# Designs tried in a protein design run: peptides against a protein of PDB entry 2AKA. Part 201

Target 1, 299 residues: chain A of PDB entry 2AKA
Amino acid sequence: MEDLIPLVNRLQDAFSAIGQNADLDLPQIAVVGGQSAGKSSVLENFVGRDFLPRGSGIVTRRPLVLQLVNSTTEYAEFLHCKGKKFTDFEEVRLEIEAETDRVTGTNKGISPVPINLRVYSPHVLNLTLVDLPGMTKVPVGDQPPDIEFQIRDMLMQFVTKENCLILAVSPANSDLANSDALKIAKEVDPQGQRTIGVITKLDLMDEGTDARDVLENKLLPLRRGYIGVVNRSQKDIDGKKDITAALAAERKFFLSHPSYRHLADRMGTPYLQKVLNQQLTNHIRDTLPGLRNKLQSQL

## One batch from the design tools (peptide; made by RFdiffusion4, then SolubleMPNN)

Design b2_p27_6_s4 (from b2_p27_6, 15 letters changed)
Fold by OpenDDE base, seed 4:
Structure b2_p27_6_s4 (fold): chain B 299 residues (1-299), chain A 27 residues (1-27)
Amino acid sequence: as target 1 above (299 residues)
Amino acid sequence: SLEEALQKIESLFPEIDELVKKLKEEE
């Protein structure tokens, strides 16, 4: 079963060379969320490295196919830079920015053309995620006035696919009923069959409030449930707080919080990574026979 | 090229078929 994700990664790489004209519904997890929802922090916490672009507005401007591969060694590779191994994750960040700017220019525009990044690490489970641009309603900077619709159209190309699971990232310190991630997920997955909820910023909720009912899957039920996480604050990121220390603090947060203590073993970034690995593996298992038949019909 | 990509995909079929077979046996 551990070979299923790597196999699909090889297929994904091959299809990336064909371009967007390949209407293959590959089993994958698309990551969706509003601006500042904490998507990048979740992904970086999986790797244990700072490697994603940071900034105001929409930072992810191209889909990022992030292929995590458990390995004894730690390095990254881009599909567009074959043969180059990156061991400095700052260089990985710079390459993402450079490759994004090469296609989109300097106007903070978006492109539907994915960047394919593979990360080998002893700290990750096998997991493939497609990080998508953050949803926004208001153009910022030099963004085109229709940027909201461009982003939504791009997201729909992924999340409408039947074999696409949706990782909906929502901050707890905002009204979850108005979560951009949960709204788009509900639109394309009204029965909540493909959606996994991630609740960030639990540590930033108003005093006397909690997201217990959401995390217990009682408020906005999803078949695949919700997982709460605590990411590093922007101050912690700017101060280069160690991710390992942040993960320990996250564990302590759940264990010590009266509303979440009973859920602590089913919360946090390590548990999220495990669940995503298992769900993706199972999803590939369920879809692979049909995928094989579809591939044969197209050749 | 498109042709090269298709050939690469086709080259994965034996491995896919083996995995599909194993999955069916586990059911």
Scores: peptide ipSAE 0.225, ipTM 0.818, DockQ to the pose 0.784
Fold by OpenDDE base, seed 2:
Structure b2_p27_6_s4 (fold): chain B 299 residues (1-299), chain A 27 residues (1-27)
Amino acid sequence: as target 1 above (299 residues)
Amino acid sequence: SLEEALQKIESLFPEIDELVKKLKEEE
């Protein structure tokens, strides 16, 4: 079973090399959410390193296929520069920025062409995620006024696929009923069969309020449920607060909070990573027989 | 079985590699 995710990674790499085959529906998890919803922080917390671009506005401008591989060593590799091993994750961040700018130009535009990044680490479970641009209504720089729709169209290329699971990231300190992530998920998955809810910023909710009903799957039910997480603050990120310390603080938050204590063992970033690994593995198992036949018929 | 399915997919990789090679040569 451990070989299923690596196998799909090899298929992803192969198909990236031959160009985007629109007819291929690989089992994968697409990450969706509004700008500043906390998507990048969730991904960095899985790796335990700061390696994603940061800033105001639209940061992710190309799909990032993030392939996490459990290994005894820690390093990263890009598909577009094979043979180069990155051990400094600041250089990984710079490479993502440079490769993004190379394709999109100086206008801060978007491109549907993925960046493929593989991270080997002893601190990760095997897991592949596709990080997508954050949904926004506000153009930045020289972006066209219709950038909102361009982003949505890009997201739809992924989330409409039958074998695509959706990781919907929503901040708790905003109206969850109006979450961009949950809205797009509901549009393409009206029965909530492919969607996993992630609730961020639980520590930033107003005093006397909580997201208990959502986390218990009672308010906006999803078949695959919701998982709450607590990410580092922007101040903590800028101050280079250790991710290990942040994960300990997250655990403490859930254990000490009156509304979440009973859910604490089913909350937090480590639990989310385990759930995603299991769900992706099972999803690959279920879809692979059909996929192989389709691949064989196309070759 | 799952094992049989995996073996079949692995058997496709040489063909995939050949396809990639051909496409690069045509560019």
Scores: peptide ipSAE 0.136, ipTM 0.709, DockQ to the pose 0.037
Fold by OpenDDE base, seed 3:
Structure b2_p27_6_s4 (fold): chain B 299 residues (1-299), chain A 27 residues (1-27)
Amino acid sequence: as target 1 above (299 residues)
Amino acid sequence: SLEEALQKIESLFPEIDELVKKLKEEE
């Protein structure tokens, strides 16, 4: 079963070459959330490297298909740059920015054309995620006034697919009822069958408040539940705090917090990665026979 | 190209079929 995700990755790469007309519902996990919800930090914590564009406003402007592959070596490669291996993850960040700007221009526009990035690492589990632009209501820079709707339409192209799981990233320090991620998930998955909740910024909640009820799946139940994580603070990122140290701090946070201690073994980035690997693997297993038949009919 | 993509997909069918077969045998 360990080869299911890599197999689907090869399919995904092949379909990326076909362009927008690929009416293929591949088993995948789409990552959704509002701006500053912590999506990029979650993904970087999986890899253990800083490699995603950062900034204010809409940072992700194209879908990023992130294929994590467990390997004895550590490097990245882009589908659009065949044969080039990246060992400096700062160069990976720069390539994402350059490739984004090549298509969207410098006006901070968006494009539905994915960037395919594969990361080989001994520190990752096999996992494929599609990072989507952060939902926003406020245009920034030279963005068109309808950018909110453009982003929404782009997200809908992914999250409406039956074989798409939804990783809904919501910050704990904001009203969960107003979570952009959970709102869009509820719209396309009203029964909560395809949605996995991620709660970020648990360390930034007001004193005397906690997200225990959410994490225990009691407030807004999802079939696949919720997993809390503690990302590096902006200060930690700017200070180049090591991700390994941040993961240790995250573990300590859950173990020491009176509201979360009993959940600590089912929280944190490593557990999230494991759950996502298992969920995706199982999802591929369940969908692969049907996908095979559909592919055969289209050939 | 579309043709190249289709060829790549077809090249994966034997592996897919093998995996599907194994999955069915485990059921």
Scores: peptide ipSAE 0.245, ipTM 0.830, DockQ to the pose 0.729
Fold by OpenDDE base, seed 5:
Structure b2_p27_6_s4 (fold): chain B 299 residues (1-299), chain A 27 residues (1-27)
Amino acid sequence: as target 1 above (299 residues)
Amino acid sequence: SLEEALQKIESLFPEIDELVKKLKEEE
């Protein structure tokens, strides 16, 4: 089963040339969450590099198909600039911004056309995620007044697909019952069959409060459960805190927290990577026969 | 182009078929 994710990656690359008009429901994991929910930090923690655009408002303005590939070497490649290997992840960030602006302009609009980024690294498991724009209610700057609905419509194009798993990213320091990620997931996956919950910002919860009930899958049950993570603070990011050190701090957080200690082995970024790799692999396995038949019918 | 994309997809069919076969054998 080791080649299932790479196979789907090649299919994704091929279909990217067709544009959004491709009716192919590829097995994938769509990442959804409100703005500042911590999606970018989770993805960067997987890679162990800072490479995603940062800022206020809508940071991700196009779907980002992030293909992580375990390799002996570390570099990134974009589908739109084949043959160019990026070893400086700051350049990766700049390329994402440039390619986004090329299509959307400078008005901070959104486009449903994906950016395809492949990252080779010895520090990653094979994993493909589609990072989607963060849900927002209030347009900022030059954003269109209907940006909320544009984002929602874009998300719906992905999350309504039967073969789409949903990584719902919610911050613990906000009311989880009102999580934008969990709301949209519940709308399109009412039985919680396709949704994996990620709870961020557990370290930022008010003293005396915890997300134990959520993480134990007791409050808002999902078939695939919840995984808590602790991302770097903005201060840590600005201070260039090493992601490896952050992962150690995350482990320490769960082990030392009275409410989470018993869950510590099923929490944290490394565990999340393993779970997502396994879930995606299994999902591809289950859907591949049907996908093959569908491909045959469309060609 | 669309044509090139379709050709690329078709070129993957043998590998897909092999993987599907292996998966069925493991069941």
Scores: peptide ipSAE 0.232, ipTM 0.826, DockQ to the pose 0.775

Design b2_p27_7_s1 (from b2_p27_7, 10 letters changed)
Fold by OpenDDE base, seed 3:
Structure b2_p27_7_s1 (fold): chain B 299 residues (1-299), chain A 27 residues (1-27)
Amino acid sequence: as target 1 above (299 residues)
Amino acid sequence: SELEEALAKVEALFPELDALTEKLQAE
């Protein structure tokens, strides 16, 4: 079944040219969460490279279709830059920033037009994610006052689709009952059939508190459950802590924590990758016959 | 049109899609 995700990637690439006018219901995983929830760090940890824009406020301003492909070689390709192979992931970051600015301007505006990025790596599982702009309540810089609603409307274009799985990213050091990610997921998936919970910042929780009940799927139950992860801190990033060392530290965190030790084999970034690969593959298998029929009806 | 070109690309993937769908149904 290793070829299902790459096939859907080719479909995504073909449909990207249609823009907003296509009723696309491709099997995909949309990543949602508040600003600074750790979405970008989760995605970078999958690749093992620093390649996403960084900063305060809304960093992702266009949907990023991130297509991870297991390969013997390591390089990236953009759909908008056909034939160019990127081996320096800093150049990948710069290209995302440049392409974002080209469409949105310099005023930190948003655009619903996706950026399609494919990453080939021996260190990834086949996985496609759509990174969406972080939900915000406060405009930053020269953003329009209604930016919150613009972002929400953009997210709704993805998460309302029946074949869209939702990766809801929430920080543990904030009230999970007030999680923007879980709220939007509950709105469009009230039965929790399409939502996978990711809990970040478990290492930043107040002393004497833990997210055990959430991770055990007891507090806010999702059919697909929750996976805890520990991302690099900004201090770790500034200190040039590599992702390999961060993954080892994450494993150690779960194994050594009294509240999480019993869950350690079902936690962390590597386990999240495996789960998402499996969930997406199964989802594609289940939806592909219906998708084929829908596509035929549009021709 | 860009739409027609995109639809043509999608249509070109149908043989592979069908083959894979059949394989999955046989498993």
Scores: peptide ipSAE 0.187, ipTM 0.802, DockQ to the pose 0.773
Fold by OpenDDE base, seed 2:
Structure b2_p27_7_s1 (fold): chain B 299 residues (1-299), chain A 27 residues (1-27)
Amino acid sequence: as target 1 above (299 residues)
Amino acid sequence: SELEEALAKVEALFPELDALTEKLQAE
């Protein structure tokens, strides 16, 4: 089973050259959430590096197909820049920004054309995620007035596919009933069969409140459940706080919190990576026979 | 064409895909 995710990665790379017109329902995990929900921080915590664009408003403006590959070496490569190995993850961030701006222009618009990034690292499990633009209600800067609907339409291109799992990222310090991530997931997955809940910002909840009922899957049940995480604060990110230290602090948070201590072994970024790897592997296994037949029909 | 090249790359993966599919079905 160890080779299933790499095989699908090679299929993704081959079909990326065909463009969006390939009706390929490849098994994948789409990451959805409102602006500032903590999506980018979750992905960077998997890699243990700062490599995603930062800023106010909409940061992700193109789908980012992030292929994590366990390896003895640490480097990144882009499908659009074949043969170039990036060992400085700041250069990875700059390349994402440059490639985004090349397609979207200076008005901070969006494009449905994916960026394909592969990261080799000894610190990752094999995992492929599609990071999608954060949902917003308000245009920022020179963005078109209908940017909310453009983002929604882009997300729908991914999350409506039957072979797409949905990683719904919601902040705990906001009303979960109003979570943009859970709303869009419920629209396309009303029975909660394809959705995995991630709850961020658990450390920013008001004193005397907790998300225990959510994390125990009792409030808004999902078949695949919820996983809580604690990301670095914006101050910690700006101060270049080490991600390894942040992961240790996350574990300490769950172990020391009266409401979460009993869940601590099923919480945090490392556990989330493991669960996503297992779920994606199993999902590929279940969909592979149908995928093979579909591919044959397109040749 | 670029499309033909992409399809050829996909077709080249079929032997591995078939072998893996058969292995999984046998388990």
Scores: peptide ipSAE 0.194, ipTM 0.805, DockQ to the pose 0.782
Fold by OpenDDE base, seed 5:
Structure b2_p27_7_s1 (fold): chain B 299 residues (1-299), chain A 27 residues (1-27)
Amino acid sequence: as target 1 above (299 residues)
Amino acid sequence: SELEEALAKVEALFPELDALTEKLQAE
């Protein structure tokens, strides 16, 4: 089973060259959430590096196929610039921004054409995620007035696929009943079979409130459950707080919190990585027998 | 063409895909 994720990655890379990634029903995990839900921070915590664009509004404007590969060395590669190894993750961030702008222009528009980024690291489990633009209702700057619908349509190209798992990222300091991520997941996965809930910003909840009922899968049940995480604050990011230290603080948060201590072993970024790796591997295994025939029909 | 090359790469993965599929079905 160890070779399943890498095999699917090679398939993704091959099809990316023909611009058909969005149309392929490959086993994958699409990451969905509102703007500022904490998606980028979750992904960066997996890698242990700052490498994603930051800012206000819509930061991810193209699908980012993020392929994490366990390796003895640490570097990144883009499919659009083969042969270049990035060891400076700031350069990775800049390349994402540049490649995004190359296709979308400077008007902060979106494009359905994926960016394929592979990160080799000794600190990651094999995992492929498709980071999607954050859902928004308000255009920013020169964005088209229908940007909300453009984003929605883009997301739907991924999340409606039967072989797509959905990583629904919701902030705990907002009304979870109104979570954009959970709403879109419920729309395309009404039985909650393909959705994994991630609850961010648990450390930013009002005193005397908690997300225990959600994390215990009692409020909005998902078959695959919920995992809470604590990301670095914007202050911590700006202050260059080490991700390793942040992960330790996350562990301490769950262990020390009266409402979460009993869940602590099933919470946090490391546990999330493990769960996603296992779920993706199992999902590929379950879908692989039919995958070949499907792929051949798409050639 | 770039398309033809991409399609060839996909096809080149079929033997490995078949082998893994067979292995999984045998379990």
Scores: peptide ipSAE 0.206, ipTM 0.809, DockQ to the pose 0.796
Fold by OpenDDE base, seed 4:
Structure b2_p27_7_s1 (fold): chain B 299 residues (1-299), chain A 27 residues (1-27)
Amino acid sequence: as target 1 above (299 residues)
Amino acid sequence: SELEEALAKVEALFPELDALTEKLQAE
């Protein structure tokens, strides 16, 4: 079963050349969340490297197809610059920014055209994610006043697809009922069949409060449940704190917290990565026969 | 055309896709 994700990656790469108008519903996981929900940190924690653009505004302005591939070597490759192996992940970040700016211009606009990034690493499971722009209501720079709707329309191109799983990233220190991620997920997946909830910032909740009911799937039930994570603080990121040390701190957080200790084995970034790998693999298995037939009919 | 090239690449993956599909159905 380990070969299913790489196979779909090759299909995805092939279809990227056809452009946006391909009516292809590939099995994939789209990552959605409000700005500053912690999406980038979750993805970087999977890789164990800092490689995503950072900032106070709209950081992700194009869909990023992130293909994680377990390998004995560590390097990254972009589909738009084939044959170039990146071993410095700061250069990966710079390339994402440069390629984004090349298409969107200087106005911090958005584009629905994906960037395709493959990361080979001994520290990852095979996993493909589509990182989508963060939902926002506030235009920045020269963005049009309707930027919120442009972002929404872009997200809808992915999350409305039946074969798209939704990784809904919500911060625990905000009202979950008002989570942009869960709202959009509920709109396109009202029965909660395709949505996986990720709860970030559990360490930033007010004293005496917890997200236990959410994590136990009692408040807003999702068929695929919720997984809590603890990301590095901004101070830790700025200080270049090692992600491995952060993962150890995350484990300690769940084990030591009275409200979460009983869930600790089903929480944290490593568990999330495992669950996503398994769910994506199973989802590919279930959808592949139908996809094959659809592709055959086009050919 | 770019579409034809992409379709050709997809078609080239069908043997592997079929083999994996058969393997999965046998499990």
Scores: peptide ipSAE 0.189, ipTM 0.797, DockQ to the pose 0.727

Design b2_p27_7_s2 (from b2_p27_7, 12 letters changed)
Fold by OpenDDE base, seed 5:
Structure b2_p27_7_s2 (fold): chain B 299 residues (1-299), chain A 27 residues (1-27)
Amino acid sequence: as target 1 above (299 residues)
Amino acid sequence: SELEEALAKVEALFPELDELVERLAAE
């Protein structure tokens, strides 16, 4: 079981070299959500490092295949610069930005060509995620006026694949019924078989309101359920608040909140990471025989 | 070519893939 995710990673790397990664129905988890939904913070919390581009508007402009690998050492590697080990995660951030700009140019456009990033860490479970551009309706800067549709088309290349699981990230401090992530998930997965819901910003909800019904899977049921998380605030990020401290605060939040206390053991970033590892492993197991046959037919 | 090299890498993974498929089928 432990070798399934690494094997699929090697397959992803091999196919990425020929530009066909988006067209292959490999078992994977695509991360979707509106801009500022908290996707980057969730992914950074898995690694325990700040390494993703930050800013206003569309920050992720290429698919980022993030391969987390449990290891005794901590470093990152890019497929496009083989042999270079990154130990400074700020340099990882800069490389993502540079590689993005190299392909998209300076106009803040998008490209469907993935960036492949592997992170080795003792603090992660084996997990592969495809971080996708945040859905938006408003072009910023020199972005093309149809950027919304370009992003949607890019997302659809991933989320329409039968072997793609969908990590739908929605902020709790916005109307969840209008969540871009849940809408696109419902469009391509109407029975909710491939979608895992993540609810962020639970700590930013108005007093007297809560997302209990959503987290209990009663409002918009997903077969794979919902997991609530509490990310660092922008102030905390700017102040370089330690992620470990933030994870402790997250645990305290769920335990102390009257509406979430009973769910606390099934909430939070560590639990989410565990669930995603298990879900991906099981998904690979279920799809691997069919995948082998498909690969043989395509070669 | 780059394509041929990539295809060769994929093919090189088949023995391991086959082993895992067989193992999973036995469980």
Scores: peptide ipSAE 0.225, ipTM 0.823, DockQ to the pose 0.798
Fold by OpenDDE base, seed 1:
Structure b2_p27_7_s2 (fold): chain B 299 residues (1-299), chain A 27 residues (1-27)
Amino acid sequence: as target 1 above (299 residues)
Amino acid sequence: SELEEALAKVEALFPELDELVERLAAE
């Protein structure tokens, strides 16, 4: 089954030129969450590099199809500039920003046209994620006043698809009942069949509180469950704290926390990567025959 | 058209896709 994700990657690349006009429901994982929920940090932790745009407000303004490919070498490639290998991940970040600005203009608007980024690394499992703009209620800068609805409409184009799995990223230091990620997931997946919960900021919870019931899938049950992660703090990011060190700290956090110790082997970024790889692979396996037939009918 | 070109690229993947589907069906 090792070739399933790469095959779907090639399908995604082929249809990328068509944008949203492709009547194709590819098996994929869409990443959703409110602003500052920690989505970008989760993705960067997978790669082990700082490469995503950072800032206040809406950072991701185009869908980012992030294709992680296990390889002996480490480099990135964009579909919009084929043949150019990026080995400096700062340049990757700059290219994402430049390509975003090229399409969206200067008003910090959004575009539904994806950026397709492939990252080869010895430190990743094969995994494809679609990072979507963070949900917000407040326009920033010159953003249009209806930016909230524009983002929601964009997200809905992905998460309403039957073959789309939803990685719902929610911060633990906020009321989970008010999680933007879980709300949108519940809207399109009311039975919780396609949603994987990620709980971030577990280290930022108030003393005497924990997310144990959530992580044990007892509070808001999802068929695919919840995985807790601990991302780098903003200070750590600004200080360029090594992601490997951060992953070790994450492991230590779960092992040492009274409420999470018993779950530690099913928590953390490495486990999340493994689960997502497995779930995506299995999802592709289940959907591939139908996808093949659908594709044939379109030719 | 862009759609036709994309579909052509997809069609080029069919041999591999078919092989994978067959392999999966045999499991």
Scores: peptide ipSAE 0.207, ipTM 0.817, DockQ to the pose 0.734
Fold by OpenDDE base, seed 4:
Structure b2_p27_7_s2 (fold): chain B 299 residues (1-299), chain A 27 residues (1-27)
Amino acid sequence: as target 1 above (299 residues)
Amino acid sequence: SELEEALAKVEALFPELDELVERLAAE
């Protein structure tokens, strides 16, 4: 079972050259959420490194295929620059930005062409995620007026696939009923079979309010449930607070909160990573026979 | 072509893929 995710990674790498025109439905997890929903922080918390572009507006402008591989060593590799091992994760960030700009230019446009990044680390479980551009309603800078629809169309290329699981990231300090992530998930997964809910910013909710009903899967039920997380604040990020300390603070938050303490063992970034690893592994197991047959028919 | 190269890479993975599928079926 441990080799299923790496095998699918190799398949994914092999098909990367085919581009968007390939009728591929590989088992994968697509990450969706509105701008500033906390997606980047969740992904960085898995790795334990700061390596994703930051900024205002649409930061992720190309799909990022993030392949996490448990290893005794720590380094990153890009598919577009084979043989180069990155050990400085700031350089990883810069490479993502450079490769994005190479294709999209400086107008903050988007491209559906993925960036493939593999991270080897002793601190990760095997896990592959596709980080997608954040949903937005308002064009910024030189973006075209239809940027919302361009992003939506890009997301739909992934989330409409039957073998795609959806990691829907929603902030707790916003109206969950209007969550862009949950809306798009509901559109393509109306029965909630493929969607995992992540609730961020639980620490930023108004005093006297909580997301208990959501986290208990009572408000907007998903078969795969919801997991709450607490990311680093912008102040913490700017202050270079390490992720390890942030994870400890997250644990303390859930344990000490009257509304969440009973859920604490099923909350937080480490639990989320474990659940995603297990769900992806099981999903691959269930879909692999059909995938094999489909691939064979193309040869 | 790029497609042919990709298909060749996939084909090269089939022995391992088949083994895994068979193993999973036995579990």
Scores: peptide ipSAE 0.183, ipTM 0.806, DockQ to the pose 0.755
Fold by OpenDDE base, seed 3:
Structure b2_p27_7_s2 (fold): chain B 299 residues (1-299), chain A 27 residues (1-27)
Amino acid sequence: as target 1 above (299 residues)
Amino acid sequence: SELEEALAKVEALFPELDELVERLAAE
């Protein structure tokens, strides 16, 4: 079934030109979370490269359809720049920034028009994610005062779709009961059927506290459960800690932590990738016949 | 129109899509 995700990727590419006018419910995973929740770091850890825009405030300002494809070679391609292969992932970052600014301007505005990025790598599993703008309550730069509602409206265009799975990213060092990601997920998925919880910043929790109850799916139960991850800190990034070393440190963290040791085999970025690949594949399998029929009816 | 072009691209994928659906149904 290794070809299911790539096939859906081609469907996504075909419909990308239609923009908001396409009532297409493609099987996909939308990534939601507050600003600084660690969404971009999770995605970069999947690829093993630094390639997403960084900064304070709202960094992701357009939906980023990130299509990971297992391949013998490593390169990236943009749908808006056909025929150009990127082998330098810093150039990928720059292209995302340039393409974002081209549509939204330099005022840190948002646009619902997606950027489609495909990454071929021997280090990834087939996986498609839609990275969405981080939820915020505070406008930054020249953003309009209603930017919070604009972001929410944009997110709703994705997460309300029946075939959309929701990757809800929440930091452990904040009150999880008040997580923006979990709140929006609960709003559109009240039974928790489409939501996968990711808990970041487990290494930044206060001394004497842990997220064991959440990770064991006992506090705020989701059908698809929770997976904890440890991303590189800003200090690690500034210190040029490579992602391979970060993944090893993440594994060590879970194995050595008294509260998480028993969960260690079901935690961490590699396990998250595996779970998402499997869940997306299964989701495509379940939805593809219905999708095919819907598409045919529109022709 | 852009919509027509997109739909044409989707239609071009139907043979492969149908094959995959059939394989999945056989499993």
Scores: peptide ipSAE 0.192, ipTM 0.810, DockQ to the pose 0.683

